Peptides against a protein of PDB entry 4LZF. Designs and how they scored, part 19

Target 1, 155 residues: chain A of PDB entry 4LZF
Amino acid sequence: GGRLVVFPNGTRKELSADGQTVKVMFFNGDVKHTMPDQRVIYYYAEAQTTHITYPDGMEVLQFPNNQTEKHFPDGRKEITFPDQTVKTLHPDGREESVLTDGTIIQLNPDGSKVIQFNTGQREIHTADFKRREYPDGTVKTVYSDGRQETQYPTG

## One batch from the design tools (peptide; aimed at target 1 F27 V40)

Design b2_p10_3_s1 (made by RFdiffusion4, then SolubleMPNN; from b2_p10_3, 3 letters changed)
Fold by OpenDDE base, seed 3:
Structure b2_p10_3_s1 (fold): chain B 155 residues (1-155), chain A 10 residues (1-10)
Amino acid sequence: as target 1 above (155 residues)
Amino acid sequence: MPPIPDIPMY
């Protein structure tokens, strides 16, 4: 069997029989699991938040509203929102959001935006224009000055 | 030396 240690401050420590799993139940309600795969799972009772740290530097946060954040060793951050939208923040400042309907929204460091609709249409936003590209090859551009241009497919 | 809780870093 495992072993239980009870400390004077009320904290309890449980060790598995093989010593591979350690569970610390703190006096404040927090719980810390050290697992055989070396991941550490810390539960903050007051915030009801789980923080998992991996030996490779990966970190995962799970919030009570069902939001999940993954912090990758390369600096990338991935947020899964409660509505299941997934947003990726890249180290270069680029952001990408994937909506539940398959739409992809890309925000570039220069301020431009690209929307890839699930219909195959693509929209590009810059300081100078908004451009819509249609699956049939038609391209419509609306410039900041209100001028519009349409390019038709040539077949 | 009893273990003490961590402080949140988020």
Scores: peptide ipSAE 0.264, ipTM 0.864, DockQ to the pose 0.094
OpenDDE base, seeds 1, 2, 4, 5: peptide ipSAE 0.260, 0.256, 0.262, 0.263; ipTM 0.862, 0.862, 0.863, 0.865

Design b2_p10_3_s2 (made by RFdiffusion4, then SolubleMPNN; from b2_p10_3, 4 letters changed)
Fold by OpenDDE base, seed 5:
Structure b2_p10_3_s2 (fold): chain B 155 residues (1-155), chain A 10 residues (1-10)
Amino acid sequence: as target 1 above (155 residues)
Amino acid sequence: SAPIPDIPMY
């Protein structure tokens, strides 16, 4: 079987029989698993939060409210909120939220906003206008000065 | 030496 080491401070270390898995149970209730694939799973007892680190630089945080955060090696961050909305933060500053109904909300570094509705309509927000694009090709633009334009599809 | 707990980084 495995081996158990008990330290004077109350921390316990359990080694698997094959030596590939190490479980450390700290005196404060924290738990650290070192797995054969070299991922490290750390459980913070007080916060009830799990932090997983992978050898390739990937990190995963799991919070007690069911929020999950993935930190990718390329700098991208993906947050799954308790309501199951998924928000992706890109290294270039772009943010994308995917709602449960399929709506996609994109915030661009230039301050513009794009909403891709589940109906196929698309809305673009800039400092100068709001524009609605319809599946049939119609485009309606409302400018900041109140002027409106409608472009109809040709063909 | 006895292991000690980590500190949260989040």
Scores: peptide ipSAE 0.315, ipTM 0.876, DockQ to the pose 0.094
OpenDDE base, seeds 1, 2, 3, 4: peptide ipSAE 0.312, 0.311, 0.315, 0.312; ipTM 0.874, 0.876, 0.876, 0.875

Design b2_p10_3_s3 (made by RFdiffusion4, then SolubleMPNN; from b2_p10_3 with P1M Q4I)
Fold by OpenDDE base, seed 5:
Structure b2_p10_3_s3 (fold): chain B 155 residues (1-155), chain A 10 residues (1-10)
Amino acid sequence: as target 1 above (155 residues)
Amino acid sequence: MPPIPDIPMF
């Protein structure tokens, strides 16, 4: 069974028979679930957004456009975009994007950029140069002044 | 005291 409480303002509260689950249906259409594992699931009706909070400090946002954001207790944020790209924002300012093709793009706090291509090639961008590293060990560097340098694995 | 909804913070 369970129990239903109806409040004068139109809010309704459902309690499970075991008392482990509570569902509050607010007058504005919002819904709040308190689960046995102590997670709280709040649905904002107007925004059509779900906000889940966990007892360990983890938070999850689910937006109507299918974007999902995870806020970890360590301050890290992970955003899964509608196109399924996953971007991780680290507390130190580093950002990492994983594309659906496996390419990884890293933005560093110093402004440098590292791209790990799905081909195994790696490209490093700094204020001074762009460097391409190839799977065979070859490294090509193009400096900001136009100078180029190639390093060979056996050279 | 009837419960009231939360305010979105995102």
Scores: peptide ipSAE 0.292, ipTM 0.891, DockQ to the pose 0.094
OpenDDE base, seeds 1, 2, 3, 4: peptide ipSAE 0.287, 0.283, 0.287, 0.283; ipTM 0.889, 0.889, 0.890, 0.888

Design b2_p10_4 (made by RFdiffusion4)
Pose (drawn by RFdiffusion4):
Structure b2_p10_4 (pose): chain A 155 residues (1-155), chain P 10 residues (1-10)
Amino acid sequence: as target 1 above (155 residues)
Amino acid sequence: PPPQPTYPMP
C-alpha cells in the first residue's frame, strides 16, 4: 500500500503502491510530485509558486497573483495576466496581445503594428504612415511627411 | 523559468 520515508534532514518521501507516483515534502515546505507520465510538479512554499514541467518540453509557472506563464518547446511564451489579457511572445520578437474586451494588438520586431479594436476599427502603424480603418469603409492616414488623407466610402 | 532546486536526502 505504498511507503513513507523520513530522512534525517526532515525531508519526507511518499511512494504510491505501484511506485509510479512520488511525492517529496522537503524540510523547507516545498512539495514535489513526480507523476507516472513523468510530469514534475514543484511547489515553492515561500514564493507560493508552482512550476510544472511536462515531458514534451512545455513548462508552466503559476504565480500567487494568479499570473500564469506557459513556455512552449519551440520558445514561445504565453502570459495570462490576472486581468486575463493573454500576451504571446514569439522568439522572433513578435508580440500579440488578446485582451478580454476583444482588442488585439500585434507588434512586429521592426516596430510596426496592427491594432484591432473591439469597436471594429483597425489601426496600422508602419515606417511610412499611421492608418485607421473604420467599419463604414472610411480610411484615414497620416504620412511621415505630415500629409493627411481621407479615403471616403464608395457609398 | 528558473530551474527547480535540489536538496540532499541522506

Design b2_p10_4_s1 (made by RFdiffusion4, then SolubleMPNN; from b2_p10_4, 3 letters changed)
Fold by OpenDDE base, seed 3:
Structure b2_p10_4_s1 (fold): chain B 155 residues (1-155), chain A 10 residues (1-10)
Amino acid sequence: as target 1 above (155 residues)
Amino acid sequence: MPPIPEYPMP
């Protein structure tokens, strides 16, 4: 059978019979669970937040508002917001958001922005212009000086 | 030596 250790401070430690699972229930309500796959699950009782650490360096945070953050060993960060939007922050500073309707928003380190609409339209924002690309091949550009150009498809 | 909680929260 397993073992239960009760410490004078009120902390309890449960060990599985095989020793592969360890559960520490701290006096403050926190819980630390060491699993057979070597992941560690720490629950912060006051914050109601779960922090999972993996042996490869992956970390997962789960917040009480249903936001989830994944911190990858390569420095990439992925945030799933309560509305199920997924935002990826890349080590090079690029950010990508995928909305629930399929729209993709890309923010580039140079400040430019690209929106891929679920309709197939694409919008490009730079310091010099805003450009809308349509599925039929039409391209409309509004330049910073107010000039507008339309490029029509050749059929 | 009893285990102690981890602080701070990440």
Scores: peptide ipSAE 0.194, ipTM 0.828, DockQ to the pose 0.097
OpenDDE base, seeds 1, 2, 4, 5: peptide ipSAE 0.181, 0.126, 0.186, 0.180; ipTM 0.822, 0.808, 0.825, 0.824

Design b2_p10_4_s2 (made by RFdiffusion4, then SolubleMPNN; from b2_p10_4, 3 letters changed)
Fold by OpenDDE base, seed 1:
Structure b2_p10_4_s2 (fold): chain B 155 residues (1-155), chain A 10 residues (1-10)
Amino acid sequence: as target 1 above (155 residues)
Amino acid sequence: FPPIPEYPMP
């Protein structure tokens, strides 16, 4: 059978019979599970937040509002917001958001922004212009100096 | 030794 250890500070530790699973129930309500696969699941009771750490360096945060954050060993971070938008932050500074309607928003390290709308329209923002590309091939550009251009498709 | 809670949370 397993073992239960009760500490003077009120913390309780449960060990599985095989010793591969350890559950610590802290006096403050926090819970720490050490699993056979070496992942550690820590539950912060006051914040109602779960933090999972993996041997490879992967980390997962689960918040009470249903937001989930994945921290990858390569430095990439993936956030699933309560509205189910998924935002990826890359180590190079690039950010990508995928909205539930299929719209993709890319923020680039150089400050440029690209929006791929679910309608097939695309909007590009740079220091010099804002450009809207339409599915029919029309392209409208508004330059930072106020000049506007429209390029019409030829067929 | 008695385990203590981790702090702070991420």
Scores: peptide ipSAE 0.218, ipTM 0.835, DockQ to the pose 0.097
OpenDDE base, seeds 2, 3, 4, 5: peptide ipSAE 0.212, 0.216, 0.215, 0.208; ipTM 0.832, 0.834, 0.833, 0.833

Design b2_p10_5 (made by RFdiffusion4)
Pose (drawn by RFdiffusion4):
Structure b2_p10_5 (pose): chain A 155 residues (1-155), chain P 10 residues (1-10)
Amino acid sequence: as target 1 above (155 residues)
Amino acid sequence: PPPQPVYPET
């Protein structure tokens, strides 16, 4: 029916009957679970933070302010902030944010960006210009040289 | 993230 082992330093270990699941309760209050599928779940008592390592290389952190950070094996990092904005950082430097209101912000490493407003408007920033596209078909552009352009809808 | 700490079990 399993075993409990208590070490002189105060660390406790609990093994399942099949030995597949191991729980370690460290003297300092940290808790580690090793699962049969080799997932490792570590709880930091003082920091109140959970770190989960998956066999496929994925790592997940849960912070006590309810922020979650996911690290994918390829290097991608996905953050869920407490407000539930999801921000994805790519190793090449691209950043994408999907806010709960529906706004999407795409930032390129060269500094260019595309903003998709929940209102249906779209904004593109490049080295040459800032552009705003409207649902009615109107396009407004401000160029680096200071000129401003309005492209009116066909209708 | 940093790796998980290792504590002695003795």

Design b2_p10_5_s1 (made by RFdiffusion4, then SolubleMPNN; from b2_p10_5, 5 letters changed)
Fold by OpenDDE base, seed 4:
Structure b2_p10_5_s1 (fold): chain B 155 residues (1-155), chain A 10 residues (1-10)
Amino acid sequence: as target 1 above (155 residues)
Amino acid sequence: MPPIPEYPLE
């Protein structure tokens, strides 16, 4: 059978019979689960937030508003917002957001922005211009000086 | 030593 330890401070510790699962119920309402796969699940009662740590260094945060954050060992972070938008923050400073409608927004370290619309259109924003690429091959560029250029598809 | 809660998340 398992084992229950009750500490003077009110914290309780439950051990599975095989010792592979440990559940600590802290006096403040926090809960810590150590799982057989070495995953640690910590629940912060006051914040109602779950923090999962994996042996490979992966971390997952689950917030009460249904936001989920994944912290990858390589430094990448992936945030799933309550609206199910997924934002990836890369170690190099690049950010990518995937909207539920399929739109992808990329913020590049050089300050440029790329939007891939669900329509197949692509928009590139730089310090010098904004450019719209259309599925038919048409490209419209608006330069910072006010010039506009249209490139028509060949064929 | 009795287990104590971890520091809260910010």
Scores: peptide ipSAE 0.183, ipTM 0.816, DockQ to the pose 0.096
OpenDDE base, seeds 1, 2, 3, 5: peptide ipSAE 0.179, 0.178, 0.179, 0.179; ipTM 0.818, 0.816, 0.816, 0.814

Design b2_p10_5_s2 (made by RFdiffusion4, then SolubleMPNN; from b2_p10_5, 4 letters changed)
Fold by OpenDDE base, seed 3:
Structure b2_p10_5_s2 (fold): chain B 155 residues (1-155), chain A 10 residues (1-10)
Amino acid sequence: as target 1 above (155 residues)
Amino acid sequence: MPPIPVYPLE
């Protein structure tokens, strides 16, 4: 059988019979699980937040509002918001958001932005212009000086 | 030595 250790401070420690699972229930309500696969699951009682650490350096945070954050060993961060939008922050500063309707928004380190609409249209924002590309090949550009230009498809 | 909670929240 397993073992239960009760400490004077009120913390309790449960060990499985095989010793592969350890559950610590702290006096403040926090809970720490050490699992056979070496992941550590820590629950912060007051914040109602779960923090999972993996042996490869991966970390997962689960917040009470259903937001989830994944911190990858390569420095990439992936946030799943309560509305199920997924935002990826890359080490080079690039950010990409995937909306539930399939729209992709890319923010580049140079400040430019690219929106890939679920309709197949694409919009590019730079310091000098906003450009809309249509599925039929039409391209419309509005420049910073107010000039507008349309490039028609050649068929 | 009783275990103590982990702080701070990350």
Scores: peptide ipSAE 0.153, ipTM 0.811, DockQ to the pose 0.098
OpenDDE base, seeds 1, 2, 4, 5: peptide ipSAE 0.148, 0.145, 0.149, 0.147; ipTM 0.810, 0.810, 0.810, 0.808

Design b2_p10_5_s3 (made by RFdiffusion4, then SolubleMPNN; from b2_p10_5, 5 letters changed)
Fold by OpenDDE base, seed 1:
Structure b2_p10_5_s3 (fold): chain B 155 residues (1-155), chain A 10 residues (1-10)
Amino acid sequence: as target 1 above (155 residues)
Amino acid sequence: APPIPEYPLE
């Protein structure tokens, strides 16, 4: 069978019969599970936060407000907010947010921004202009100097 | 030595 060790400080350690699962229940209420797949699940009682670490370097944080953060081995981070927006932070500095309505917001390392609306419209922001592209092919550009240009569809 | 809790998340 399994084993239970009770330490003088109040911490308890449970070992499975096969020895591949270890559960540590700390005196402060924290819990640490070491799984057969070498995944480590740590629960911070005061913060009510779960931190999962994987052997490949993947980490997952689960917060009490239903926010989840994934830290990938390549440095990418993926945040699922309580409203179910998913934000991806890339190692190159690019950020992408996918809203629940399908809108995609991209922030590029050069400072440009692209919004792909669920309506099919797209908006591009650069240092030089703000451009709106419409599904019918119309493109409206407002340049930094205040000039406005409308390009009408041809056909 | 008895196990101790890990440092809290910052």
Scores: peptide ipSAE 0.191, ipTM 0.814, DockQ to the pose 0.095
OpenDDE base, seeds 2, 3, 4, 5: peptide ipSAE 0.187, 0.187, 0.188, 0.189; ipTM 0.812, 0.812, 0.814, 0.813

Design b2_p10_5_s4 (made by RFdiffusion4, then SolubleMPNN; from b2_p10_5, 3 letters changed)
Fold by OpenDDE base, seed 3:
Structure b2_p10_5_s4 (fold): chain B 155 residues (1-155), chain A 10 residues (1-10)
Amino acid sequence: as target 1 above (155 residues)
Amino acid sequence: PPPIPVYPLE
């Protein structure tokens, strides 16, 4: 059978019969699970936040507002917001957001921005212009000086 | 010795 250890400070430790699962219920309400797959699940009672650590260095944070953050070993971070938007922060500074409607927004380290609309249109923002690319091949550019240019597709 | 809670929260 399993074992239950009750400490004088109120902390309780439960061990499974096979020794593969350990559950510590701390006196402050925190809970720590050590699982057979070696992941550690820590629950912060006051913050109502769950922190999972994996053997490969992966970490997952689950917040009470339903936001989830994944911290990858390579430095990439993926945030799933309560509205289900997924934002990826790359080590090189690039950020990508995927909206629920399929729109993709890319922020580049140089300050430029690219929006890939769910309609197939794409918009590029730079210091010098805003450019809209249409599915038919038409490209419209508005330059910072107010000049506008249209490039028509070849039929 | 009894286990103690893990701090700080990340």
Scores: peptide ipSAE 0.131, ipTM 0.805, DockQ to the pose 0.097
OpenDDE base, seeds 1, 2, 4, 5: peptide ipSAE 0.032, 0.034, 0.074, 0.056; ipTM 0.692, 0.698, 0.767, 0.752

Design b2_p10_6 (made by RFdiffusion4)
Pose (drawn by RFdiffusion4):
Structure b2_p10_6 (pose): chain A 155 residues (1-155), chain P 10 residues (1-10)
Amino acid sequence: as target 1 above (155 residues)
Amino acid sequence: STIVEPPEDD
């Protein structure tokens, strides 16, 4: 029916009957679970943070302010902030934010960006211009040279 | 991994 082992230093280990699951309760209050599928779940007592390592290389951190960070094996990093904005950082430097109100912000490493407002408008920033596209078909552009352009709807 | 573990025994 399993075992409990208590070490001189105060660390405790609990093994399941099949030995597949191991729980370690460290003297400092940290808790580690090793699961049969080799997931490792580590709880940091003082920092009140959980770190989960998956066999496929994925790592997940849960912070006590309810922020979650997911690290994918390819290098992508996905952050869920407490407000539930999801921000994805790609290794090439691209950043994408999907806010809960529906706004999407795409930032390129060259500094260009596309913003998709929940209102249906779209904004594109490049080295040459800033552009705003409207649901009615109107396009407004401000160029680097200071000129401003309005493209009116066909209708 | 950045998991830091204390010793399980002396």

Design b2_p10_6_s1 (made by RFdiffusion4, then SolubleMPNN; from b2_p10_6, 4 letters changed)
Fold by OpenDDE base, seed 3:
Structure b2_p10_6_s1 (fold): chain B 155 residues (1-155), chain A 10 residues (1-10)
Amino acid sequence: as target 1 above (155 residues)
Amino acid sequence: SSIVLPPEEL
């Protein structure tokens, strides 16, 4: 059968009958679960935050505002915001946000920005210009000097 | 023999 240990400070330790699951309920309300798959689940009672560590080095944070953060072993981070926007931070400094409407926003290390709209339009921002690409092949560019150029598709 | 452990730290 399972085993329960109660310590003088109020901490409780529950052991499964097979010994594969350990639950520690600390006197301050924190909880630590060690699972059969070697995940360790920390619950911080004061912060109401869950921290999961995986054997491969992956970490998952779950915050009380419904934000979640995944920390990958390669250094990549993925943040799911309360509004369900997903932001990926790459080790090379590139950032990508996927909005709920399907719009993708990329921020490049050189400071350039690319927006892929859900309509199929694409906008490119550089130090020298803003460019809008349309699904029909039309391209409109506004240069930093105020010049505007329209390139028409082959038809 | 079980040991009394402190809470985890953030």
Scores: peptide ipSAE 0.085, ipTM 0.812, DockQ to the pose 0.123
OpenDDE base, seeds 1, 2, 4, 5: peptide ipSAE 0.079, 0.081, 0.059, 0.061; ipTM 0.806, 0.809, 0.761, 0.768

Design b2_p10_6_s2 (made by RFdiffusion4, then SolubleMPNN; from b2_p10_6, 4 letters changed)
Fold by OpenDDE base, seed 2:
Structure b2_p10_6_s2 (fold): chain B 155 residues (1-155), chain A 10 residues (1-10)
Amino acid sequence: as target 1 above (155 residues)
Amino acid sequence: SSIVLPPESL
C-alpha cells in the first residue's frame, strides 16, 4: 500500500504504493500533487488558484474567476479571460485577442493595430492613417493629416 | 526519512 506521513506542523504527505504519485497537503490548506508524468499540480488554498508545471517548462494557471493562463516554453502566453476572450502574447511582442464573436484584434510591436471584424471588414491603425477594408473591396483611408481616400473595388 | 516541506509561494 501507499504511505501517509503526518508531520508535527500538520502537513501530510501521501505516497502511492508505486511511488509515482506524491500528494502533499500543507498545514495552510495548499495541496501539491506530483504526478507520474512529472507534472506538478499546486493548489493555493487562500487564492483558490491552481498552478500546473510541466517538465517541458509549460505552465498553466487557473484562477477562481475562470481565467486561465498558459505559459509556453517558447515564451508565448495565452490568456483565456472569464468572458472567454483569448489573448495570445507572442515572443516578438505581437498580441492577438480573439473575441467570442470572432473578432480578432492584433497589436503589433510597432504600435499598429489590426482589427478583423466578424463581418469580414478589416481596420488598420497606424501612426499615419486609419484604414477600413470592406468585403466588397472598398477601402477607406483617413490619414493623420485629415486627408481621406476612398478606393473603389475593381472588377 | 521524509522532509517537512513548506508551502510554496504563488
Scores: peptide ipSAE 0.147, ipTM 0.826, DockQ to the pose 0.111
OpenDDE base, seeds 1, 3, 4, 5: peptide ipSAE 0.144, 0.145, 0.141, 0.145; ipTM 0.824, 0.828, 0.825, 0.823

Design b2_p10_6_s3 (made by RFdiffusion4, then SolubleMPNN; from b2_p10_6, 4 letters changed)
Fold by OpenDDE base, seed 4:
Structure b2_p10_6_s3 (fold): chain B 155 residues (1-155), chain A 10 residues (1-10)
Amino acid sequence: as target 1 above (155 residues)
Amino acid sequence: SSIVLPPEKL
């Protein structure tokens, strides 16, 4: 059968019969699970935070406010906020936020910003202009100098 | 192993 070891400091260690699962219950209330699939689940009792590490290098943090952070092996980070907005941080510095209404906000390393609205409109922000693209093909550009341009769909 | 490990830090 499984084995329970109780240490003098109050830490407990449970081993499965097959030895593939190890549960350590620390004296401070923290819990560490080592699973057969080699993922490690660490629960920080004081912070009420769960940290999962995977053998491929992926990490998942679950915070008590319902925020979840995923750290991918490629260096990408995905943050699910309490409001269910999902923000992806790319290794190249690009950021993408997907709002619950379907709006996508992209921040590019060059400082440009792209907003894809749930209405099908797209707004592009650069150092030189703000451009609004409409589903009908109309494009409105406001340049930094105050000039405005409207491009109409061909047809 | 029956070694006692300390709690980890966040």
Scores: peptide ipSAE 0.157, ipTM 0.834, DockQ to the pose 0.118
OpenDDE base, seeds 1, 2, 3, 5: peptide ipSAE 0.155, 0.155, 0.156, 0.155; ipTM 0.832, 0.832, 0.832, 0.832

Design b2_p10_6_s4 (made by RFdiffusion4, then SolubleMPNN; from b2_p10_6, 5 letters changed)
Fold by OpenDDE base, seed 5:
Parts: structure tokens; sequence; C-alpha cells
Structure b2_p10_6_s4 (fold): chain B 155 residues (1-155), chain A 10 residues (1-10)
């Protein structure tokens, strides 16, 4: 059968009969599960946060507000917000947010920003200009010097 | 079995 160890400090450790699962219930209410697949599930009782670590270095944080964060071994982070917006932070500094309405927001390492609206319009922000691209091919640009330009579709 | 584990830090 399994084993239960009760420590003087109140921590309890349960071992499965096969030795593949270990559950530690700490005196502070935290719980640590070591699973047969070698993932470790740690529950922080005070923060009500679950932290899962995988053998490949993947980490998943689940917060009490239903936010989830994934930390990939390559350094990428993916945040799913309570509203189901997904934000990806790339190691090169690029950030991408996908909104539930289909809008995509990209922040580039060079400081530029691109918004792909669900309407098919696209907005590009650079140091030199703000540009709006329309589905019909019209492009409106406002330059940093105050100049404005409209490019009309051909045909 | 004699090792007492401390809680981890978040």
Amino acid sequence: as target 1 above (155 residues)
Amino acid sequence: SSIILPPESL
C-alpha cells in the first residue's frame, strides 16, 4: 500500500503504492504533487495559485482570477487573460495580443506597432508616421511632421 | 522519510 508520513511541523507526505505519485501537504496549506509523468503541480494556498512545471522546462501558472500564464523553454510567454485575450511575449521583445473579437495587436522590437482590426483595417505606428490601411486599398498616413497623405486605390 | 520539506516560494 501507500505510505503516509506526518512530520512534527504538520507537513504530511503521501506516497502511492507504486511510488510514482507523491503528494506533500505543507503546514501552510500548500500542496505539491509529483506525478508519474514527472510534472510537478504546486498549489500556493495563500495566493490560490497553481504552478505546474514540466520536465521539458515548460511552466504553467493559474491564478485565482482565471488568468493563465505559460512559460515556454525557449523564453516565450503566453498569457491568457480572464477575458480570453491571449498575449504572447517573444524572446526578441516582440509582443502579440489576440483579442476575442479577432483584433491582433503587434508590438515590434523596433518600437513599431501594428493593429489588424477585425474590420479588415490595419493601422501601423512607427517613429515617422501613423498609417491606416483600408480594405478597399485606401491608405491614410499622418507623418510626425504633421503632413498628411492619402493614397487612393488603383483601378 | 526523515527529511522535512519546506514550502516553496512563489
Scores: peptide ipSAE 0.154, ipTM 0.826, DockQ to the pose 0.112
OpenDDE base, seeds 1, 2, 3, 4: peptide ipSAE 0.151, 0.150, 0.152, 0.145; ipTM 0.825, 0.825, 0.826, 0.824

Design b2_p10_7 (made by RFdiffusion4)
Pose (drawn by RFdiffusion4):
Structure b2_p10_7 (pose): chain A 155 residues (1-155), chain P 10 residues (1-10)
Amino acid sequence: as target 1 above (155 residues)
Amino acid sequence: LDIVEPPVDD
C-alpha cells in the first residue's frame, strides 16, 4: 500500500504502491510530485509558486498573483496576466497580445505594428507611415514627411 | 529554467 520515508534532515518521501508516483515534502515546506508520466510538479512554499515540467519540454509557472507563464519547447513564451490578457513572445522578437476586450496588438522586432481594435478599426505603423482603417471603408494615413491622406469610401 | 532542490537527506 505504499511507503513513507522520513529522512534525518526532516524531508519526507511518499511512494505510491506501484512506485509510479513520488511525493517529496522537503524540510523547508516545498513539495515535489513526480508523476508516472514523468511530469514534475514543484511547489515553492515561501514564494508560493508552482513550476511544472512536462516530458515534452514545456514548462509552466504559476505565480501567486495568478499570473501564469508557459514556455514552449521551441522558445515561445505565453503569459496570462491576472486581467487575462494573453501576451505571446516569440524568439524572433515578435510580440502578440490578445486582450480580453478583443484588442489585438502585433509588434514586430523592426518596430512596426498592427493594432486591431475591438471597435473594428485597424491601425498599422511602419517606418513610412501611420495608418488607420475604419469599418466604413475610410482610410486615414499620416506619412513620415508630415503629409496626411484620407481615402474616402467608394460609397 | 532551473529548479534547485533542497537536500533530501544529510

Design b2_p10_7_s1 (made by RFdiffusion4, then SolubleMPNN; from b2_p10_7, 7 letters changed)
Fold by OpenDDE base, seed 3:
Structure b2_p10_7_s1 (fold): chain B 155 residues (1-155), chain A 10 residues (1-10)
Amino acid sequence: as target 1 above (155 residues)
Amino acid sequence: MTIELPPEKL
């Protein structure tokens, strides 16, 4: 059978019969669960937050507002917001957001922005211009000086 | 020797 240890401070430690699962219930309501696959699941009772650590260095945070954050060993972060938007932060400073409608927003380290609309249109923002590319091959550019150019698809 | 485990901090 499993073992239960009760400490004088009210902390309880449960060990499975095989010794592969350890559950610690702290006196403050926190719970630490060590799994057979070496995942550690920590529940912070006051914050209502779950923190999962994996043996490969992956970390997952689950917040009470349904936000989830994944911290990858390579330094990449993936945030799933309550609205189901997924934002990826890359180690090079690039950020990508995928909206629920399929729109992709890319922020580049140089400050440029690219929006891929679900309609197949693309918009590029730089310090010098905003450019809209249409599925038919039409390209409209508005420069910072107010000049506008339209390039038509060569039929 | 009773090892009392403290909670971790977030």
Scores: peptide ipSAE 0.095, ipTM 0.798, DockQ to the pose 0.157
OpenDDE base, seeds 1, 2, 4, 5: peptide ipSAE 0.088, 0.061, 0.051, 0.062; ipTM 0.794, 0.729, 0.724, 0.744

